# Peptides against a protein of PDB entry 3B8E, part 54

Target 1, 230 residues: chain A of PDB entry 3B8E
Amino acid sequence: PFLIFIIANIPLPLGTVTILCIDLGTDMVPAISLAYEQAESDIMKRQPRNPKTDKLVNEQLISMAYGQIGMIQALGGFFTYFVILAENGFLPIHLLGLRVNWDDRWINDVEDSYGQQWTYEQRKIVEFTCHTPFFVTIVVVQWADLVICKTRRNSVFQQGMKNKILIFGLFEETALAAFLSYCPGMGVALRMYPLKPTWWFCAFPYSLLIFVYDEVRKLIIRRRPGGWVE

## One batch from the design tools (peptide; made by RFdiffusion4, then SolubleMPNN)

Design b2_p13_2_s1 (from b2_p13_2, 12 letters changed)
Fold by OpenDDE base, seed 5:
Structure b2_p13_2_s1 (fold): chain B 230 residues (1-230), chain A 13 residues (1-13)
Amino acid sequence: as target 1 above (230 residues)
Amino acid sequence: EAEERAEELLKLI
């Protein structure tokens, strides 16, 4: 989010406080829950890692985590952001370079794509109205990310959903996201304005895409062990 | 005042 904010000079898609709520709030319990996951059924058929030659964090892991899954997550958040701004009169092309005038509190006549003028206060309400759905989009996409992290090679359908701590983590992160989104005073404290319940569904196609992508990847690894996908 | 304006804008969204 922040890199695109700088490069494209668009209104801030996700606030620093909302990022901290993800990293320190919603993601911690789910991440800890993975320590309680059952071993894969084929783990004893795999060679042990050589600590002298094999890195714990390799290029394949970085490519998967940051280059593939992390990019799909970012696309989901930006899709939600652009839809909300378009519904409020700001088409994606009009947002390019708009940040300078958007963030200027002395400019009260910023035009949208339809020639409507927006005061600084109105613009900031729309911006902060985008932050909460972007945050919720990340949480919904993290459901799929957490589920795919249960296994390296086996399908989730082979492993099953037996980890009760992981199931608890999914409910906890969702309940925390709802609390941060709808609790009175969160607009003042965290700049998280409430969202329409329909915005929770905006991320579902991206969550499904991550899940299908990883299941296909794991299927390829099972059929062609030692390939470039492993 | 910001909450009331946010509620008015949320009715328009």
Scores: peptide ipSAE 0.014, ipTM 0.455, DockQ to the pose 0.077; fails the geometry check
Fold by OpenDDE base, seed 4:
Structure b2_p13_2_s1 (fold): chain B 230 residues (1-230), chain A 13 residues (1-13)
Amino acid sequence: as target 1 above (230 residues)
Amino acid sequence: EAEERAEELLKLI
């Protein structure tokens, strides 16, 4: 998010505080919950890793987690951001290069895509209205990320939802997202304005995409062990 | 329209 904010010079899609809420709030409990996940039905039948050849974290895992899945997650957030800004008169093409004028407090006549002028205060209301749905989109996509991380090879349908701590983590991150989105003080404290309930659904296609992607990947691994997808 | 939209957003708060 922040890199695209700099490169494309668009209005800030996700605030620093919301990033901290993701990194420290919504990610920690789910990540810890994975340590308690029940082993795959076949994992204990595999040979132990060779410490000399098998790194715990390798370039392939990094590329998959931060490259592919992380990019889909970011695309989900940006989709929600662009939907909200478009609903408020700012089409995606008009946002390119707009940051400098958007963030200037002395410019009170920034035009939207339809020629409507926006004051600094009005623009900041719209920006902070985008922060909450972007955050919520990340949480909804993280549901899929957490669920797919349960197993390396088995389908979620094969492994099932046996980890009670993981289930608790999904409820905790959702409850935190709802609290941060709808608590009356959050607009002032965190610059997270309340969102329409409909904006929660903007993430669902991307959550589904990640889920389908991982299920297809796992299916390929099961059918072709030792393939480049493993 | 921008004022109306900003007011609508503020009514959600």
Scores: peptide ipSAE 0.069, ipTM 0.746, DockQ to the pose 0.025
Fold by OpenDDE base, seed 3:
Order: structure tokens, then C-alpha cells, then sequence
Structure b2_p13_2_s1 (fold): chain B 230 residues (1-230), chain A 13 residues (1-13)
């Protein structure tokens, strides 16, 4: 989020507190839950990792996590952000370079894509209105991310959903996201204004895309062991 | 004041 905020000079897509709520709130229990996942059926056919040559975090894992899945997650969040701003009169093209004037408290006549003038206060309300749906979008795509992380090679349908701690993590992160989004006072305390329940569904296509993408990847790995995708 | 302090704290984070 912040990289695009700086490079494209767009209004802030996701607040810093909201990011902390992701990193410290919604992601911790799900991440810990993966330690309790059952071993894949083929794990005993794999050689032990050599601690001297083999990194736990390799280039393939970084490429998958940040380069592929992380990009789909970011696209989902930004899609939600651009839809909200477009519904409020700011088309995506008009947001490019707008940050300087958007964040200026003395400019009270910033025009939207339709020539409507927006005060500083009105702009900040719209900005903060984007933070909660962006956050919820990340949580919804993280459901898919957590589920795909259960296995390297086996389908989720082969592995099953037997990890009760992972299931608990999915409920916990969702409940926490709902609490942060709808609890009275969170708008003031966290600048997380309440979102319409319909915004939860905006992320579902991206969550499904992540899931389908990884299942296809795993299918390719199973059919062609030792390929460039492994 | 509490909103401004929350805003300042939220700008520092």
C-alpha cells in the first residue's frame, strides 16, 4: 500500500494502525496454526533439508509469497479502494498525483472527476472510509492464503481441513476484523469507519483466484515433478 | 482534543 501511495501520489489506501491490526491482530493466530498442520502424505519420500546449503526461506518461496500471492492480495485491496473512491466521484486516473492537494488542509476546493469540490474534512472522511474495506479485503484474501499454505504439493482436498487450530484461526481473524470494523468507537480510535456488509464480498473473487491459482500450481507439480514450478 | 491526540498518535504510527 505505502509504496503505491508514494510512487503514484494517491490518497492513503490503508492507514498505519490498520496495517498494525493486520500484522499483529489478524495474521498471528493463522500463522501459528500452520505449525500444527499434518504432514503431507509424501513428506517421508523427501530427503531431509541440508541446513548448510538449503535455506528455509528460498527464492522460490519469496517469489511465490511476495511476487505472486502478495501481488494478488494487493490487487484485491487496491480494487476495493478504487471502487470506493470511484463511487465517491474520484476515478482511478484522477487519483494519480492528487495526494499533494488531497493532504493539504488549506485546499478546500479539490475537484473530483465530475467537477464537484471537496473540502479537506470531506476528503479525509472518504479516505478513512477506504481503510476499513481495504483491511477487510486483506482478511478475506488471507483466508485463501492460509488454506493454500497448508500444503506444498497436495491439494487441499487431499489434505483436508483437519487442523482445528487453523479453523479456529480463520474464525478468530474474521471475528477480530468484524470487531475492528463495527465496534462503536473504532472509527475514532483507529480511523476505521464502519463498512457496509456488501464490501466483504468485493474480495471474494480475489480469494477464489488465489485458491484456484494455487490448486492449479499444485496440480502441475503433481503431474510434472521436478518442473520449474516446484 | 482526544480526537486530535488520536490523530497525532495515528500520524506517528
Amino acid sequence: as target 1 above (230 residues)
Amino acid sequence: EAEERAEELLKLI
Scores: peptide ipSAE 0.012, ipTM 0.378, DockQ to the pose 0.025
Fold by OpenDDE base, seed 2:
Structure b2_p13_2_s1 (fold): chain B 230 residues (1-230), chain A 13 residues (1-13)
Amino acid sequence: as target 1 above (230 residues)
Amino acid sequence: EAEERAEELLKLI
């Protein structure tokens, strides 16, 4: 989010407070829950990692986490952001380079894609209106990310959902996301305005895409052991 | 006022 904000000079899609709520709030319990995941059924049939040659975090894992899954997550968040701004008259093409004028408190006549003028206050309301749905979109996409992280090779359907701590983590992150989104005073305290319940569904296609993508990846690994996908 | 305007905008979204 923040890299695209700098490169494209678009209005801030995700606030610093919302980022902290993800990194320190919603992600902690889910991430810890993975330590309690049951071993895959074939784990004892795999050779031990060579600590001298095999990195714990290899280029393939970085490519998968940041280059593939992280990009799908970012696309989900940006989709929600662009939909909200488009519904408020700001088409995606019009947002390019708009940040300088958007963030200027002395400019009260910033035009949208339809020639409507927006005051600084109106623009900031729309910006902060994007933060909570973007945050919720990330949480919904993280459900799929957490579930796919349960296994390296086995399907989630083969492994099952037996990790009660992971299930608790999914409920905790969802409850925390709902609390931060709908608790009175969060708009003032965190600049997180409440969102319509319909915005929770905006991330579902991306969550499904992540899940299907990883299940296909794992299927390829099972059919071709030792391939470049592993 | 900003919360009321945000609620009004959220009704439009």
Scores: peptide ipSAE 0.016, ipTM 0.515, DockQ to the pose 0.077; fails the geometry check

Design b2_p13_2_s2 (from b2_p13_2, 11 letters changed)
Fold by OpenDDE base, seed 5:
Structure b2_p13_2_s2 (fold): chain B 230 residues (1-230), chain A 13 residues (1-13)
Amino acid sequence: as target 1 above (230 residues)
Amino acid sequence: SAEERAKELLERL
């Protein structure tokens, strides 16, 4: 998100504090939960691979796949951001290069895509209104990511949701998102203003996309063991 | 407050 903010010079889609809340608040418990995940049912049925060559290749391929998932998460957040700004009169094309004027507190007549003028205070309110649903979008998309991370090759339908610690992690992320979104003072402290409950559903298509992507990937791996998608 | 103004804007969305 931060790289796109710099390159496109758009209003900040996700604050630094919200990023820290994701990294430190939401990712820790899931990471711990995965350490206690049960082994896949099919792993023990396979012959050991050559540790000198096959390990490195597999680690690279896995890292690439999870990198792609991370990009889809970011796209989901940006989608939510652009939808909210568009509903407030700022079309995506109009946001390009707008940051300089947007962040200038002395400019109180920044025009939206429809010629409406926005004061600095109004602009900051809508910006901070975007931070919360961006964060929530990441959490919702991360639900799918955490579920698919339980297995490398097996479908989630085959492995099931047996790890209670992972379920607790999903609950914690959701509770944290609700706390940061709706607790009084979060707008001042974290620049996270409350959002309508409907915005929680904006991320669901991307969560589904990640789930489908991973299930298709795993299906290919099961049909072609040792292929390039493993 | 900024939060009250934010709520008002959100209600308009």
Scores: peptide ipSAE 0.019, ipTM 0.640, DockQ to the pose 0.078
Fold by OpenDDE base, seed 3:
Structure b2_p13_2_s2 (fold): chain B 230 residues (1-230), chain A 13 residues (1-13)
Amino acid sequence: as target 1 above (230 residues)
Amino acid sequence: SAEERAKELLERL
């Protein structure tokens, strides 16, 4: 998100603290999941035929899966960001390069896509209004990952502990999202204004997209074992 | 407060 903010010169889509919360949440759950999967594999006493290659393959598969999911999560967050700004008169094309004028406190007549002038204060309120929905969108998209993991029939027994850790991680992220979104003072402290419950639903299409993507991926893997998608 | 204004803007959303 921060890289796109710099490259596209758009208004800041997500606060630094919120980014840190995402990074910590999204990195911890996979790390814990991997640690438990290793512990379960060690308990099952089947030495991997080649511990170095099989660990590397699993780490690469996990890294690719999380990398792809992370990209879809980011796309979901940006979609929500663009929807909110578009509803406030700023079309996505108009946001490109707008950051310089957007962040200038002395410019109080920044025009939206419809010619409406926005004061610095009004612009910053809209910007900070985007931070919470962006984070919430990521959390809601992560719920799809839970459903995907739960629906995997072939690994449900091996994924039992992994699913518990994932459920715990998603619960923690959801609790954090609720705390950051609705706790009094968080709007001032973290520049995350409270979110209307309706905006939680803006993320559901992306959760569905991840679900469909993973089911299609699983279907391809099942039909072509050993293919490039593995 | 900025929070009240944010709430008002969110109520308009």
Scores: peptide ipSAE 0.028, ipTM 0.628, DockQ to the pose 0.079
Fold by OpenDDE base, seed 4:
Structure b2_p13_2_s2 (fold): chain B 230 residues (1-230), chain A 13 residues (1-13)
Amino acid sequence: as target 1 above (230 residues)
Amino acid sequence: SAEERAKELLERL
C-alpha cells in the first residue's frame, strides 16, 4: 500500500499505524498458525529424506505464498479504497498524481472528477474514511486467504481444518477489526473513522474472486501436475 | 467534531 502511495502519488489509502496493526496484529497469528500447521505436518510426516533441501524448498514456498497473499490483500484494500473515493467523486484516474495537492493544507479548492471543490479538511475526512474500510477489507480478504492457504495445505498434506490456532487467528483479526472500526477513540488516535456495516461486504466480491481463482488454480494443478501454475 | 462530520459524510454514502 505504501509503495503504491509513493509510486502513483495517490492520497494515502492506509495510515502507517494501521499498517503496523495489520503487520503485527493480523498477519502474525496467521503466520504462526501456518508455521504451527507445517510443524505438525512435519511431525506427522516421516522425517524428510533430506532436511536441508526440504526446509529450503518449504521456506521458499512459504515466502512466495506469503508474498503473493500480501499482494492479493493489498489489491483488495485498494479495490475498496478506489470504490470509496469514486463514490465521493474521485475516480481512480483522477487520483494519480493528486497527492501533492491533496496533502497541501493551503489548497482548499482541489477538484474531484466532477468539478466539485474539496477543502483540505473535507479531503482529510474522506482520506481517513478510507482507512477503516481498507483495514476491514484486508481482514476480510485475510479470511479468504487463510482458508485458501489451509485448503492448499490440506490438499497437499491431507490435513483437516483442525488447526485451532487458525480459527483463533480469524476471531482475533475480526475482533481487532471491530475494535479499530468502532472504538470511539480510534478516529482521533488512528485516523480511522467509524465504518458502516455495509462496507464489510465491499470486500466479499473480491474474496470470492480470489477463492474462485484459487480453486481454478488447484483444479489445474490437480489435472496437470508439474505445470507452470504450481 | 471532525468525527461527527465524518459520520455525516459516511451517512451520505
Scores: peptide ipSAE 0.023, ipTM 0.637, DockQ to the pose 0.078
Fold by OpenDDE base, seed 1:
Structure b2_p13_2_s2 (fold): chain B 230 residues (1-230), chain A 13 residues (1-13)
Amino acid sequence: as target 1 above (230 residues)
Amino acid sequence: SAEERAKELLERL
């Protein structure tokens, strides 16, 4: 997300505080939950024949899976961002290169895609209105990611939700998202303005996409062990 | 307030 911000010179989609809340508040508990998760019975039964090669293959597979999921997550966040800005008069093409004028507090007549002029304060309200739904989108997409990451080869339907720490992590990140979205003063304190509850559902197609993608991937791995998708 | 304006913008969404 930050790379697209730099490359496209668009208004900031995620604040620094929001990024910190994701990295420290949302990702940490899930990462711990995965570390304490009992390895799939099939993974534990296979002693690594060659700890160097099998570890490297595993790290590459995990890196590719997380890379792909991370890209879908970023796409989901940016989709939500572009939808909100488009509904406020800023079409995606108009946002390209707009950051310099957007962030200039002395320019109070920045035009949207329809020729409407926006003050600096109005622009910042819209920007900060994007931070919360972007964060919520990440959290909702992470629900799917965490559920998926619980199983390497088996379907989620086969392993079930047995890890209490994972369930706790999902609850905590959701509670944090709700707190940051709806607690009074969060707009001023954290630059996260409140989110209409309906926007939580905007992330669900992406969560479903990740879920379907991983279930299909796992299905392919089960049907073709040792394939390129593994 | 900025929050009220933000809520109004969100209600329009």
Scores: peptide ipSAE 0.020, ipTM 0.646, DockQ to the pose 0.079

Design b2_p13_2_s3 (from b2_p13_2, 12 letters changed)
Fold by OpenDDE base, seed 5:
Structure b2_p13_2_s3 (fold): chain B 230 residues (1-230), chain A 13 residues (1-13)
Amino acid sequence: as target 1 above (230 residues)
Amino acid sequence: DAEKRAEELLKLI
């Protein structure tokens, strides 16, 4: 997110405080919950890993898969950001280079894509209204990421949802997201303005995409052991 | 419209 903010000079899509809330608030309990996941049912059918050759290949493929998932997650956040700004008169093409004038407190006549003028205060309300849905989008996408992390090779449908600590983690991160979004004073303290209920659904296609992508990947690994996907 | 949109967003707070 921060790299695109610098390169494209767009209004800030996600605040530093919201990033800290993701990294320290929503992701910790889910990550700990994976330590309690049951072993895959096929673990005894795998050939012993050669400690000299198989370690490097697995680390590269895992890093590539997590890198791709992280890109889809960021894309979901930016999609939500662009939807909200478009609903408020700012089309994506108009946002390119707009940051300089957007962040200037002395410019009170910044035009949107329809020729409407926005004061500094009005622009900042819209910006901080984007931060919370971007954060919520990350949480909704993290549901899929956490669920796919339960297994390396087996389908989630084969493994099931037996880990009660993982289920608790999904509820905890969602409850925390709702608390940070709607608790009185969060707009002042964290610059997290409340979001419309409809904006929670912007992430769902991306969450589904991650889930389908990983299930297809795992299916290919099961059908072609030692292939380019493993 | 900008003022109305900002007011609508503020009413969510």
Scores: peptide ipSAE 0.128, ipTM 0.796, DockQ to the pose 0.025
Fold by OpenDDE base, seed 2:
Structure b2_p13_2_s3 (fold): chain B 230 residues (1-230), chain A 13 residues (1-13)
Amino acid sequence: as target 1 above (230 residues)
Amino acid sequence: DAEKRAEELLKLI
């Protein structure tokens, strides 16, 4: 989010406070829950990792986590952001380079894609209106990400949802996201305005995409062990 | 005032 904000000079998609709520709030319990995941049914049939050659975090895992899954997560958030701004008259193409004028408090006549003029206050309301749905979109996508991270090779359907701590983590992050989104005063305290419940569904296609992508990946690994996809 | 306007905008969104 912040890199695209700098490179494309678009209005801020996700506030710093909302990023901190993700990194320190919603992600912490789910991430810890993975330490309690049951071993895959075939783990004892695999050769031990060579600690001298095989890194715990290899380039392939980094490529998957940051290059593939992280990109799909970012796309989900940006999709929500662009939809909200488009519904308010700001088409994605019009947002390119708009940040300088958007953030200038002395410019009260910033035009949208339809020629409507927006005051600084109106623009900041729309910007902060994007923060909560973007945050919730990330949390909903993280449900799929957490579930796919349960296993390296086995399908989630083969592994099952037996980790009660992971299930608790999913409820905790969802409850925290709902609290931050709907608790009175969060708009003032965190600049997180309440969102319509319909915005929770905006992320579902991306969560499904991540899940299907990883299940297909794991299926390929099971059919071709020792391939470049492992 | 900003919260009421945000609520009104959120009704439009």
Scores: peptide ipSAE 0.016, ipTM 0.508, DockQ to the pose 0.077
Fold by OpenDDE base, seed 3:
Structure b2_p13_2_s3 (fold): chain B 230 residues (1-230), chain A 13 residues (1-13)
Amino acid sequence: as target 1 above (230 residues)
Amino acid sequence: DAEKRAEELLKLI
């Protein structure tokens, strides 16, 4: 989010407090829960990792985590961001380069895509209105990410949802996201304005996309062991 | 000032 904010000079998509809430709040318990996942049925057929040659975090894992899944997550967040700004009169093309004027307190006549002028205060309200939906979008996409991380080769349907700690993690991150989004005073304290419940659904297509993508990937790995996808 | 610095520090994260 922040890289695109700098490169594209768009209004800030995600507040820094919201980023901290993701990294320290919503992600920790789910990540810890994966340590309690049951071993895959084929794990004993795999040779032990050679600690001298094999990295725990390999290029393939980085490519999948950041290059594929992370990109889909980012796209989901940005989709929500662009929809909110478009509903408020700012089309995606008009946002390019707008940051300089957007963040200037002395400019009170920034025009939207329809020629409506926006004061600094009005612009900041719209910006902060984007932070909570972007955050919630990430959490909803993380549901799929956590579920797909349960296994390397087996389908989630083969592995099942037996990890109670993972289920607790999904509940905890969702409850925390709801708390941060709707608790009175969070708008002032965290600049996370209350979210219309409809915005939770904006992430669902991306969550589903991640899930389907990974299940298809795992299916390919199972059918063609030793392929370039493994 | 402290809130602005906290926001700026937070923006750097």
Scores: peptide ipSAE 0.013, ipTM 0.379, DockQ to the pose 0.025
Fold by OpenDDE base, seed 1:
Structure b2_p13_2_s3 (fold): chain B 230 residues (1-230), chain A 13 residues (1-13)
Amino acid sequence: as target 1 above (230 residues)
Amino acid sequence: DAEKRAEELLKLI
């Protein structure tokens, strides 16, 4: 997210507070939940793999899978960001290079894609309106990530939702997202403006994409044991 | 209208 902000010189899609809420609030409980996830019954029945050869291949493939999931999460967040800005008159092409003028407090006549002038205060309202939906998009996409992380090879439909800690983590991150989105004063305190209920749905295609991607990956692994996708 | 749009966003607060 921050790399695209620097490269494209777009208005800030995700604030520092929202980043901290993601890293500390949404990623920590999932990580704990995964640490307490009982090893897949099939993994525990396998003899210890050779830690030198099998760990490296496994770490590379886990790293690639998490890297790809992280890219889909970022893409989902940026999609939500571009949707909100487009709904407010700023088309994606117009945002390129706009950051310098956007962040200048003394420029009160920044034009949108339709020639409408925006004051600094109005622009900052739109910017902070993007921060909360970006955060919520990450949370909704993380639902799929957490669900798929339960199983390495088996379908989620085979293992089910047995981990109470994971269910608690999903509830906690969702409750945090709702609290940050709808609690009075969060706009002033955290620069997280309220989320329009319809913007929650912007994340769902990407959450579904991650779920389908992982189920297809697991299906390939099951059909071709020892393939490059393990 | 940017003002109306900003006001609509503020009404969500």
Scores: peptide ipSAE 0.133, ipTM 0.789, DockQ to the pose 0.025; fails the geometry check

